# Ledger of designs, part 8: peptides against a protein of PDB entry 5B16

Target 1, 136 residues: chain A of PDB entry 5B16
Amino acid sequence: TPSRINHNERLEFLGDAVVEFLTSVHLYYLFPSLEEGGLATYRTAIVQNQHLAMLAKKLELDRFMLYAHGPDLCRESDLRHAMANCFEALIGAVYLEGSLEEAKQLFGRLLFNDPDLREVWLNYPLHPLQLQEPNT
Target 2, 136 residues: chain A of PDB entry 5B16 as posed
Amino acid sequence: TPSRINHNERLEFLGDAVVEFLTSVHLYYLFPSLEEGGLATYRTAIVQNQHLAMLAKKLELDRFMLYAHGPDLCRESDLRHAMANCFQALIGAVYLEGSLEEAKQLFGRLLFNDPDLREVWLNYPLHPLQLQEPNT

## One batch from the design tools (peptide; made by RFdiffusion4, then SolubleMPNN)

Design b1_p9_5_s2 (from b1_p9_5, 3 letters changed)
Fold by OpenDDE base, seed 5:
Structure b1_p9_5_s2 (fold): chain B 136 residues (1-136), chain A 9 residues (1-9)
Amino acid sequence: as target 1 above (136 residues)
Amino acid sequence: ILKELEERL
């Protein structure tokens, strides 16, 4: 039977791990000569709230959130945090209801506006076993 | 940092 969308915080929990995992894997393959410190620096930049909020904005989640939660998001920092969480929840949902591959594709498409950079990011090989997941 | 990443891709 198809899975149901879980509570937002649970999806966020899952999505946080997926985003970090995908980021780590791609960076690892893209930069085989880069030391851990450099990899970690790039990962932090990609997964930090400020950046994830920007990605969420590309999906126009800010319009939805301001409509639904505007009074609670009077501070820019609050909105940014909420947007980042919402983005994580979205990725979590895509992974849960779809696949890791679908999450990878969505994330990669949002990471780069430049299609050439996007293609470089997405074309790096992932181990087939890493793409296998429970499908209930 | 993200700009640096893009330059290196």
Scores: peptide ipSAE 0.679, ipTM 0.962, DockQ to the pose 0.881
Fold by OpenDDE base, seed 2:
Structure b1_p9_5_s2 (fold): chain B 136 residues (1-136), chain A 9 residues (1-9)
Amino acid sequence: as target 1 above (136 residues)
Amino acid sequence: ILKELEERL
């Protein structure tokens, strides 16, 4: 069995891919006439560490990180990276233990404070295969 | 960029 830290890093690895994938899919469907460069620009803005750290803060992961690892997170940039990584690990865990749909719902809920924008983001049609259970 | 995205939704 891998160490706890190794497990967290593996979840982060998975979560990074899930966040990137979900973002890409939603942008692709939401903006059918937008060129690749425009899609990539929005994706970058959504998945960059600074933004993911803001999403993590909504879950109060900053308080958790400071409590558990405060001495190592004295710089804002260090905390931001740690929170972004933790957020990705969380999404990875939700995908792994639940489903892509559950990861999508959680991510979408955090992306927008405005419920109307949230509903637009979440309710755009996805490919039917994305509704299938992940291989576990 | 995120604000622009929100405006377009």
Scores: peptide ipSAE 0.669, ipTM 0.961, DockQ to the pose 0.885
Fold by OpenDDE base, seed 3:
Formats: C-alpha cells, structure tokens, sequence
Structure b1_p9_5_s2 (fold): chain B 136 residues (1-136), chain A 9 residues (1-9)
C-alpha cells in the first residue's frame, strides 16, 4: 500500500498531464493559424510553476501550505514549487474522481478573472469528438 | 506572455 506522500505524487503526475492536455486543446482551437512555436510559448506560460502557483493562491493554498509545511517552505521559490505541485494534484483528483469536464471548468474559472475571457476560453467550439467524456 | 494571450482572446 502506497504512503500518503506517494498517493499525492501520483495525483500530481496525473494532474500535470491533464493541465497540459487541456491547455493544449484550448490553445489549438482558439488560435487555428498560430504556428507550433507560438502555441508552445503560450502553453509554457500557462503551465509553468509560477503561474500554477498563482492559480493555487486563488484557492488559498498558500495559507494551507504555510500552515501545514511552513518550516520546509522558508523560501518563496520553495513555496511556489510546492503550491504548483499541490495544484496539479488537485486537478488530478478532480479528473480521477470526477471528469475531464469538471477539471476543465475548474481550471478555466481560475485562469481568467474576466468573465468575458473565461467564457471565450471555456466555450470556444471544439471538435465534436473531443466533447465526449472519457471513462475514468 | 499571459497578457498578450488575453489581448488576443
């Protein structure tokens, strides 16, 4: 039986893939004429630890991390990395026990504070076959 | 980069 830490790391592993996948799909459809290099640049900006940590802060995971792991997170860079990992684990858990759609909605809500931008991101037309929910 | 993305949405 895996330890609690191993379980969290497994969720992080899954969540990392889900975040990257969702980001890739949305960018692909939102920018149909953008070359691969441009798509990759935006994806990197969205999924990098600094940005994911910012999203985690919106969920007040910073307070959680400092409360639970403060002694190990003396540097801002350490906290940022830990929060990014925690965010990935959260998305992984949502996907695992919920659905890709639920993960998409949560991620999209956090990506943009502007409701107009949020709606564009979340509701931009995708290929019909990609709207089908996979079994989880 | 993120601001640029938002401007293009």
Amino acid sequence: as target 1 above (136 residues)
Amino acid sequence: ILKELEERL
Scores: peptide ipSAE 0.668, ipTM 0.961, DockQ to the pose 0.884
Fold by OpenDDE base, seed 1:
Formats: structure tokens, sequence, C-alpha cells
Structure b1_p9_5_s2 (fold): chain B 136 residues (1-136), chain A 9 residues (1-9)
């Protein structure tokens, strides 16, 4: 069996794809007349490590990371990178153990503090086939 | 960029 570290890296791999996918889909529907370059700009801003680390902080993952790996996280950049990776792993785990819908809800809730903006983001229609979860 | 996104929602 793989080590817990290896499993976390695998979850991170999955979560990276889920975050990228959800971001892309929502932007695509929210901005039907925006060209690819504009969509890509918004996506980059949402999924870059600096932003994901901020989302991770909302879940207090920084406290967990400092407790478990404090000696290795003396640099702000190291902490940011670790938090972003941990956030991706968390989203991957939510998708794996729950559903894409649950991952969507969690991600959307964290993206916006304003409930009105959150509602707009989460309630835009998605293609039905994109909501299907793999058989587990 | 994120603020611009929020303004457009």
Amino acid sequence: as target 1 above (136 residues)
Amino acid sequence: ILKELEERL
C-alpha cells in the first residue's frame, strides 16, 4: 500500500484537476461572450497558489500545517505552497469520498465571502454530463 | 483581477 504522503500527493493531483475544471466551467457559463484570453486570465487568478493558500487559510489549514510540518515551513513561500497543495488535496478528497457537487459547493463557498456573489457563482447552470461522478 | 471578476458578477 502507498504511504500516507504518496496518497496525499495523489489526492493533490486529483484536486488540481477538479479545481481547474470547476473554475473553467463556471467562468465559461458566467461569461458567454468573453474570449478565451479573458477566461484564462480569470482562471489563472483563481487557481494560482497565492489564491488557493488564501482559501486554505479560511479553513484554518495553516494551523494544521504549522503543527504537523512547522520546521519545514519557516518561509512564507514554503507555507503558501504547502497550503495550496493541501487545499488541492482536500478538494480531491471531497470529490473522491463525496461528489463533484460537494466539491463545487465547498469551493464556491470559499471563493466569495459575499453571499450574493456566491449565489451567482454556484447557481449558474452546468452541463448535466459534467455533474456525473465516477463509480466507486 | 479577482476584484474585477466580482464587479462583473
Scores: peptide ipSAE 0.670, ipTM 0.961, DockQ to the pose 0.886

Design b1_p9_5_s3 (from b1_p9_5, 3 letters changed)
Fold by OpenDDE base, seed 5:
Structure b1_p9_5_s3 (fold): chain B 136 residues (1-136), chain A 9 residues (1-9)
Amino acid sequence: as target 1 above (136 residues)
Amino acid sequence: VLEELERRL
């Protein structure tokens, strides 16, 4: 089936949920003795705009954004917010057109530059039914 | 916070 990417804001909406879900699941399994407050703290740090913008920068979205929308992104905070939103939309698109597993892999690869940390994050057991979804 | 997370992984 051909790709049918929806409006960017709709993809962002979906991607926001996917990023939060994946983060929550991995933290939950990785830290079985950590209190909710600790889990929430780590989740917030991972999904907040500042961090997502850094992940977006790894994909060189900053160069793209400045080329396409430079005058509207003269403030660092504006660029950061836009990059975070774009990152969410990207994850949303990967989930929509691909799979949750593909979104998981992409997100995990970007989260950590250290391959050892990446392996720990990505290889922690997830419930198989959570990875089952319709294919396009 | 992220550094602490990485330390604990």
Scores: peptide ipSAE 0.690, ipTM 0.963, DockQ to the pose 0.883
Fold by OpenDDE base, seed 2:
Structure b1_p9_5_s3 (fold): chain B 136 residues (1-136), chain A 9 residues (1-9)
Amino acid sequence: as target 1 above (136 residues)
Amino acid sequence: VLEELERRL
């Protein structure tokens, strides 16, 4: 059986793809006239480690990281990377054990503190096939 | 960039 570390890294790998996919889908539909470069710019801003670490703080993942790995996270950049990775692993786990819809809901809830912006992001029409559950 | 995104939503 894979080690816990290996499992976490695998979840991170999956979560990275899920975060990027969800971001891409929402941006694509929300901005139908925006060119690829503009879409990519917004995506980069959303999925960059600095931002994902900020989202991780909303879940207080930093407290867990510092408790378990504090000595290894003395630099702000190290903590940021670790928090971003942990956030991706969480999204990966939600997708894996739940659904893409559940991952979308969690991610969208964290993206915006303003409930009106959140609702616009989350409730924009998506193609039904994009919400299909992965085959078990 | 994120502020601009939010403004456009």
Scores: peptide ipSAE 0.682, ipTM 0.962, DockQ to the pose 0.883
Fold by OpenDDE base, seed 1:
Structure b1_p9_5_s3 (fold): chain B 136 residues (1-136), chain A 9 residues (1-9)
Amino acid sequence: as target 1 above (136 residues)
Amino acid sequence: VLEELERRL
């Protein structure tokens, strides 16, 4: 049986893929004429550690992180990295225990503070085949 | 980059 730490790393692995997938899908449909380089640029900005750490802070994950690992996180870069990993693990857990749709909703709510932008991101038309399997 | 994304949404 893997340790809790190993399990969290596995969730992080899964969450990394989910975050990248959701980001890629939404960008692909939101910008149908944008070339690959432009899509990749937006994706990088969304999924990089600096940004994911900011999203994690909205959930106050930093409070728990500092409580458990304060001495190990005295450097800003260390905290950022840990926060990004924790965020990925959270998304992985939401996908695992819930659905891709639930992960999508959570991620979208955190991406944008503006509710209008949030709605555009979350509700932009997807291919019909994608709508058939929201729970996978 | 994120600001540009938001502008285009």
Scores: peptide ipSAE 0.683, ipTM 0.963, DockQ to the pose 0.895
Fold by OpenDDE base, seed 3:
Structure b1_p9_5_s3 (fold): chain B 136 residues (1-136), chain A 9 residues (1-9)
Amino acid sequence: as target 1 above (136 residues)
Amino acid sequence: VLEELERRL
């Protein structure tokens, strides 16, 4: 039986892939004429630890982390890294226990505070095969 | 970069 820590690390591993996949798919379709370098630049900005930590803060994970792990998170950089990992684990858990669609919805809701931008991101047409991915 | 992304959406 794996330790609780090992389980969280496994969820983080899965969540990292899900976040990167969702980001890549949406950028690909939203910017059909943008070259790979431009797509990669936006993806990096979205999935980097600094940004994911910001998304985690919207879920008040910062308060949770400081309460549960405060002594180990004395530096902002340490907290940021831990929050990003926690966010990935959360997305991984949502995908694992729910679906890719549920992970997509959660991620999209957090990405944009502006409801108009959120709707563009979440509802932009995707390829039918990609829409079916939540079944796996 | 993120602000640029939002502006382009």
Scores: peptide ipSAE 0.690, ipTM 0.963, DockQ to the pose 0.889

Design b1_p9_5_s4 (from b1_p9_5, 3 letters changed)
Fold by OpenDDE base, seed 2:
Structure b1_p9_5_s4 (fold): chain B 136 residues (1-136), chain A 9 residues (1-9)
Amino acid sequence: as target 1 above (136 residues)
Amino acid sequence: LLDELESLL
């Protein structure tokens, strides 16, 4: 049986890919005229540890991490890295036990506080279910 | 960059 640490690291591995994939797909559709360099730049900004840590903070993962691992997270950089990893693991778990759509929804909800911007982001690409049920 | 992204949406 894998250790809890190994399990979390595996989820992190999966979540990293999911976050990067979702980011890439949405940027690609949102900005059809943006060159690859620009797409890559925005992707980096979205998925970098500092930003993911901020998203994790919205889920109050900082409180959880400090409670469980406070002595090991005295440095800001250590906390940021741990927060980002934990966020990736969470997204990985949502994808694994739920769906890509559920991971997309969670990620999009955290990316933007403005509901209008959130809606624009989440509609790219338009999900097949949204085509069938436009009010959902 | 994130602010820039939001301005483009």
Scores: peptide ipSAE 0.464, ipTM 0.932, DockQ to the pose 0.942
Fold by OpenDDE base, seed 3:
Structure b1_p9_5_s4 (fold): chain B 136 residues (1-136), chain A 9 residues (1-9)
Amino acid sequence: as target 1 above (136 residues)
Amino acid sequence: LLDELESLL
């Protein structure tokens, strides 16, 4: 039986891919005239550790991390990296036990505090096949 | 850069 650490690392592995995928898909359809370099730049900005750590803070994961793992998180950079990993693991868990749609909704809600921007991000028309199968 | 993204939305 894998240790708790192994489970978390596996979820992080999955979550990293889900976050990357969701970000890529939304950017692709929201900005049809933006070249690959621009898409990649915005994707990097969204999925980088500093940003994911910020999203994790919105879920108060910082309190959890400091409580449970404080001795290992003495530096801000260490906390940021751990927070990003924890966020990825959470998204991975949501996808694994829920659906891609649920992961999308959670991620989108955290990405934007402005409800108008959130609405655009989450509900921008995607490819017809994606509209027909929102949970896959 | 994120601010720039938001401005495009």
Scores: peptide ipSAE 0.451, ipTM 0.930, DockQ to the pose 0.886
Fold by OpenDDE base, seed 5:
Structure b1_p9_5_s4 (fold): chain B 136 residues (1-136), chain A 9 residues (1-9)
Amino acid sequence: as target 1 above (136 residues)
Amino acid sequence: LLDELESLL
């Protein structure tokens, strides 16, 4: 069987795709008149390591990370990358064990502290196939 | 950019 580290890397691989997909879909529907370049710019801002690390901090992953791997994460950039990767792995696990809907809800709750903004983000219509088949 | 995005929502 793969090592625990390998499992985490696989989950990260999956989570990266899920985060990017959810971000892309929501931006696409939220901004129907925004050009591709603008959509891509906002997507980059949302999914880049710096931002994902901020989301990870809301889950107190930094506290866990420093306890377990502190000596190897002395640089701020190293910690940021590790936290972002851990966040991706978490989203991957939620998708794998739960559903795309559950991943969407978790991601949306973390993206916005303001309930009104969260509501707008989460309640834009998705493609019918996504609603009918939440596990795919 | 994120602040700008929120202002558009």
Scores: peptide ipSAE 0.468, ipTM 0.933, DockQ to the pose 0.886
Fold by OpenDDE base, seed 1:
Structure b1_p9_5_s4 (fold): chain B 136 residues (1-136), chain A 9 residues (1-9)
Amino acid sequence: as target 1 above (136 residues)
Amino acid sequence: LLDELESLL
């Protein structure tokens, strides 16, 4: 049986790709006239560790981290990095055990506090062929 | 940049 630490690292690996993919897809379709450079810039802003750590904080993962690893996370940068990794692992787990749609919904709910912006992000029309793609 | 993104939505 693999260690839980190893499992978390694997989930993080998966979650990193899921977060990147969801971000890319939504930006691509929401902004059809935005050039690649702009798309990449906004993607970076969304998926960078500092931002993912903020999303993780909304789930109170910081409390968990400090409880479990407090002495090793005394530096803010260390905590931020760990929080971002944990968030990716969480998204990976949601995708793995649920679906891409569930990961999308969770991610979108955390991305925007404004319900109107959230609605636009989550429900913007995608290409019809994408609706036929597997969600897992 | 995130603020800018929100302004575009």
Scores: peptide ipSAE 0.472, ipTM 0.935, DockQ to the pose 0.884

Design b1_p9_6_s1 (from b1_p9_6, 4 letters changed)
Fold by OpenDDE base, seed 4:
Structure b1_p9_6_s1 (fold): chain B 136 residues (1-136), chain A 9 residues (1-9)
Amino acid sequence: as target 1 above (136 residues)
Amino acid sequence: SKLQAALDA
């Protein structure tokens, strides 16, 4: 039987790809005139471990990690790295057990606290059944 | 835009 560690690492692998994909797609449609270098810069900023750890903190994963793995996470840098990995695993699980749409919604809700920015982000990419709305 | 400004921060 596979260990829980192996399972979490596999989910992290999947979640990393999902986060990367969602970020790429949204940036591509939101900034149609931005060159590849600019898109890549924004993507890096969004998906880097430091940022994902901040998103994880919004879900109180820091509290969870310290409860479950406190002895191994004494350093701040270790905690950030672990939280980023755990966040990826969570997104991977949401995608695996739910759908890409559910992963998109969760990720988008965490990316922005500003409701206007959140709405703009989550409306991309557009589906044929979606209404065209003004974006800034 | 407001979105771009947020991403630049």
Scores: peptide ipSAE 0.367, ipTM 0.899, DockQ to the pose 0.814
Fold by OpenDDE base, seed 2:
Structure b1_p9_6_s1 (fold): chain B 136 residues (1-136), chain A 9 residues (1-9)
Amino acid sequence: as target 1 above (136 residues)
Amino acid sequence: SKLQAALDA
């Protein structure tokens, strides 16, 4: 329905901002000596459609997309773009219906398969009650 | 760092 499509696009709009914000905050604290250009480069790499599509695949959104919209996704680039948008909408929904913390946790869990990297990422910025982890 | 290496890869 048009209303559903409009709602999904609105969620995508919100999710895009949330993903960019979370990425920016974490990079800022993780790399305090990195210049703006470097921070921006890492952010772009993390939030670009190709990468977000990979994260979406971890959630098996590709199966969903192909089932629901297969005829419209005959090109890999089209699927990638749709997957990225769907992922943003999901993050937007998690933030909207849950919290920024929940969005942070979900995003961080998907960013890294390595538990050590996952922990480092999610601990920045550090909470006062958290033990500071060694730099890695 | 391990994290930076992962981001650079």
Scores: peptide ipSAE 0.322, ipTM 0.885, DockQ to the pose 0.808; fails the geometry check
Fold by OpenDDE base, seed 5:
Structure b1_p9_6_s1 (fold): chain B 136 residues (1-136), chain A 9 residues (1-9)
Amino acid sequence: as target 1 above (136 residues)
Amino acid sequence: SKLQAALDA
């Protein structure tokens, strides 16, 4: 059995892929006329460490990190990176022990505080047989 | 469009 540290890193690895995948799929369907460069720009903005750290703050992971690892997180950039990784590990764990749908729901809820935006993001058709939503 | 505006911010 891997150490706790190794296990967390493995979860980060998985979570990174899940976040990347979910973001890519949603952007692809939500913006069918947006060029690849635009899609890539939006994806980068969503999945970059700075943004993921902000999502992690919504879960109050910053207080946990400072309590457990304060001496190692003297720099703001170090804390941001650690929080982003912790967020990825959480998403990875939700996917692993739950489902992709549950990971999608959690991620979507954190992405937007506006309930209308949440609805559009989470429920926009990802299959040709689903009705298109006019509000995007 | 509301979503796009949010992403552009």
Scores: peptide ipSAE 0.341, ipTM 0.890, DockQ to the pose 0.783; fails the geometry check
Fold by OpenDDE base, seed 1:
Structure b1_p9_6_s1 (fold): chain B 136 residues (1-136), chain A 9 residues (1-9)
Amino acid sequence: as target 1 above (136 residues)
Amino acid sequence: SKLQAALDA
């Protein structure tokens, strides 16, 4: 079996793609007249480390990170980077062990505290052809 | 829209 570190890195790799994909798909459908540059700008804002770290904080991953890795996280920027990566790994794990839908729900719930915005984001019509989780 | 405004903030 791979080491814990390697497994986390692999999950992060997967989670990065899932977060990128979900963000792209939702933006694409929510803003049908927005040009690529605008879509890319919104996507960057949503998936950047600073923002993902904020989402991670909603799950209290900061407490976990400080408990487990405190000595290695002397700077706030280090903590943000680590939390963003950890969040990606978490999303990757949710996708891997659950489904893309479950990852979508978790991500969407964290993106917006406003119930109205959350509802729009999560329930906006998407293409019926969705990325299928692999059979393993 | 409200959503776009939130994303622009």
Scores: peptide ipSAE 0.339, ipTM 0.895, DockQ to the pose 0.790

Design b1_p9_6_s2 (from b1_p9_6, 4 letters changed)
Fold by OpenDDE base, seed 2:
Structure b1_p9_6_s2 (fold): chain B 136 residues (1-136), chain A 9 residues (1-9)
Amino acid sequence: as target 1 above (136 residues)
Amino acid sequence: SKLLEALES
């Protein structure tokens, strides 16, 4: 329905910001010697459609998208874009219905298959306000 | 670092 589409787009809008924010914060703290240009470059790499689509595959969103929208997704690039958008919407929903911490956890879990790297990413000291209000 | 390398893959 049109309302569902609009709602999904709104979630995507929110999720895009959440993904961008989480990525920025973690990069900033994890790599204190990296200049702004480097931070921006890595952020771009992390949040680009190709990468987000890869993360989406881990959630089997490709199967979902093909089932629901197969006829509209003839090209791989179209599927990738749609998956990235869907992933953002999911993160947005997790933030909206849960918390920033929950979104952070989900995103971090997907970013790394290696548990050790995952733990470093997720547990690195963040902004004091985030520590004080982890569920905000 | 290992983290950056992993993120690039």
Scores: peptide ipSAE 0.178, ipTM 0.853, DockQ to the pose 0.773
Fold by OpenDDE base, seed 4:
Structure b1_p9_6_s2 (fold): chain B 136 residues (1-136), chain A 9 residues (1-9)
Amino acid sequence: as target 1 above (136 residues)
Amino acid sequence: SKLLEALES
């Protein structure tokens, strides 16, 4: 069995893909008139480490990280990078042990503070199969 | 538009 570090890295790998996928799908369906370049730009903005770190901060992962790894995170950039990775690992774990829907819900809740925008993002009809298998 | 603006901030 892999070590804790290896396990977290594997979860991060998975979570990175999940975040990328969810972001891509939602942008694609929500903005049908937005050209590929725009879609790509917004996707990059959403999934970049700086933004993911901000999402992680909403979960107070910064406090967690400082508690667990304080000596290794003396630089702001180091903390941000670690938080982004930890966030991806968390999403990966939610997907792995729960479902894509649960990962979607968590991610969406963090993306928007405005409840109306959040609702649009989370509940916009995407693919017919999502209706058939909502817990996938 | 509102969604895009929110995503940028």
Scores: peptide ipSAE 0.179, ipTM 0.854, DockQ to the pose 0.826
Fold by OpenDDE base, seed 1:
Structure b1_p9_6_s2 (fold): chain B 136 residues (1-136), chain A 9 residues (1-9)
Amino acid sequence: as target 1 above (136 residues)
Amino acid sequence: SKLLEALES
């Protein structure tokens, strides 16, 4: 059977795609007048390792990583990269064992501390029966 | 606009 490391790498692979997809879809619908260059720039900012590591810290994954791999993660850049990968694997697992909606909800809750902005993000794309206006 | 500002950090 595959090692746990292999499982985590596979989950990371899946999670990377899920994070990319959710980010792309929400940006596309939230900002209908934003050009491709702008959409790509914001997507990059959201999914880059530095940002994902910050999201991972909200889940206290830093404590987990330091406990499990402390000697190997003495540099901030190493810890950041590892945390980003772990976060992707977590999102991948949530999608795999739960649903895209559950991954969306978790990701959205972490993206914004402001509850109003969080709700705007999570309500996109809007269902045809929904009549809401975003606070962009 | 507030959402964009938040995303820009």
Scores: peptide ipSAE 0.201, ipTM 0.854, DockQ to the pose 0.910; fails the geometry check
Fold by OpenDDE base, seed 5:
Formats: sequence, C-alpha cells, structure tokens
Structure b1_p9_6_s2 (fold): chain B 136 residues (1-136), chain A 9 residues (1-9)
Amino acid sequence: as target 1 above (136 residues)
Amino acid sequence: SKLLEALES
C-alpha cells in the first residue's frame, strides 16, 4: 500500500491534468477568435500556482495547511505552492471518486464569484447538442 | 466579453 504522501502526489498528478484539460476546453470554446498565444496566456494564468492557491483559500485550505504543516511553510511562496498542490489533489480526488462533471462544477464554482459569469463558464456549449449563441 | 474581462483581472 502506497504511503499517504505518495497517494497525495498521485492525486496531484491526476488533478493537474484535469485542471489543465477543463481550462483548455472551456477557453477553446468560449473564445473561438482568440489566437493560440492568447489561449495559452489565459490558461497559464488560470492554472498557475498563485491562482490555484487563491482558489484553495476559498476552501480554507490555508487554515488546514498552517495547522498541519506550519513549520515547513514559513515562506509565502512555500504556502502557495503547497496550497496549489493540495487543490490539485482535491480535484484529482473528486474526479477519481466522482466524475469529470463534478470536478468541472467544483472548479467552475471557485473560478467565479459572480453567478452570471459562473453560469456562462459552466454551461457554455461544449458539444454539438448544446448549440447556443454564446454570451461572454 | 464580461467573462473575458473577469479572466483578465
């Protein structure tokens, strides 16, 4: 049986891919006129540690992290990195134990505080059966 | 456009 640390690292590995995938798919469909460079820029901004750490803070992972691993997180950069990794592991776990849809829902809810923007992000047509005029 | 602006902020 893998160690707890090893298990978390595996979940992080999976979660990283899920976050990357979801971000890429949504950006691709939401901005059909945006060039690859622009898409890549937005993706980087969304999935970078600094941003994921902010999303993790919405889940109050910072409080948990400081309690459990405070001595190793004396630097803000270390805390952000750890929070981002924990967030990825969480998304990985949601995907693994639940579904991609559940991971998408959780991720989307955290990306936007504005309910209207959240609705657009989560329900933008990503399949031919959902053809609608986009409202971005 | 609002979505794009939100992502840019």
Scores: peptide ipSAE 0.167, ipTM 0.841, DockQ to the pose 0.931

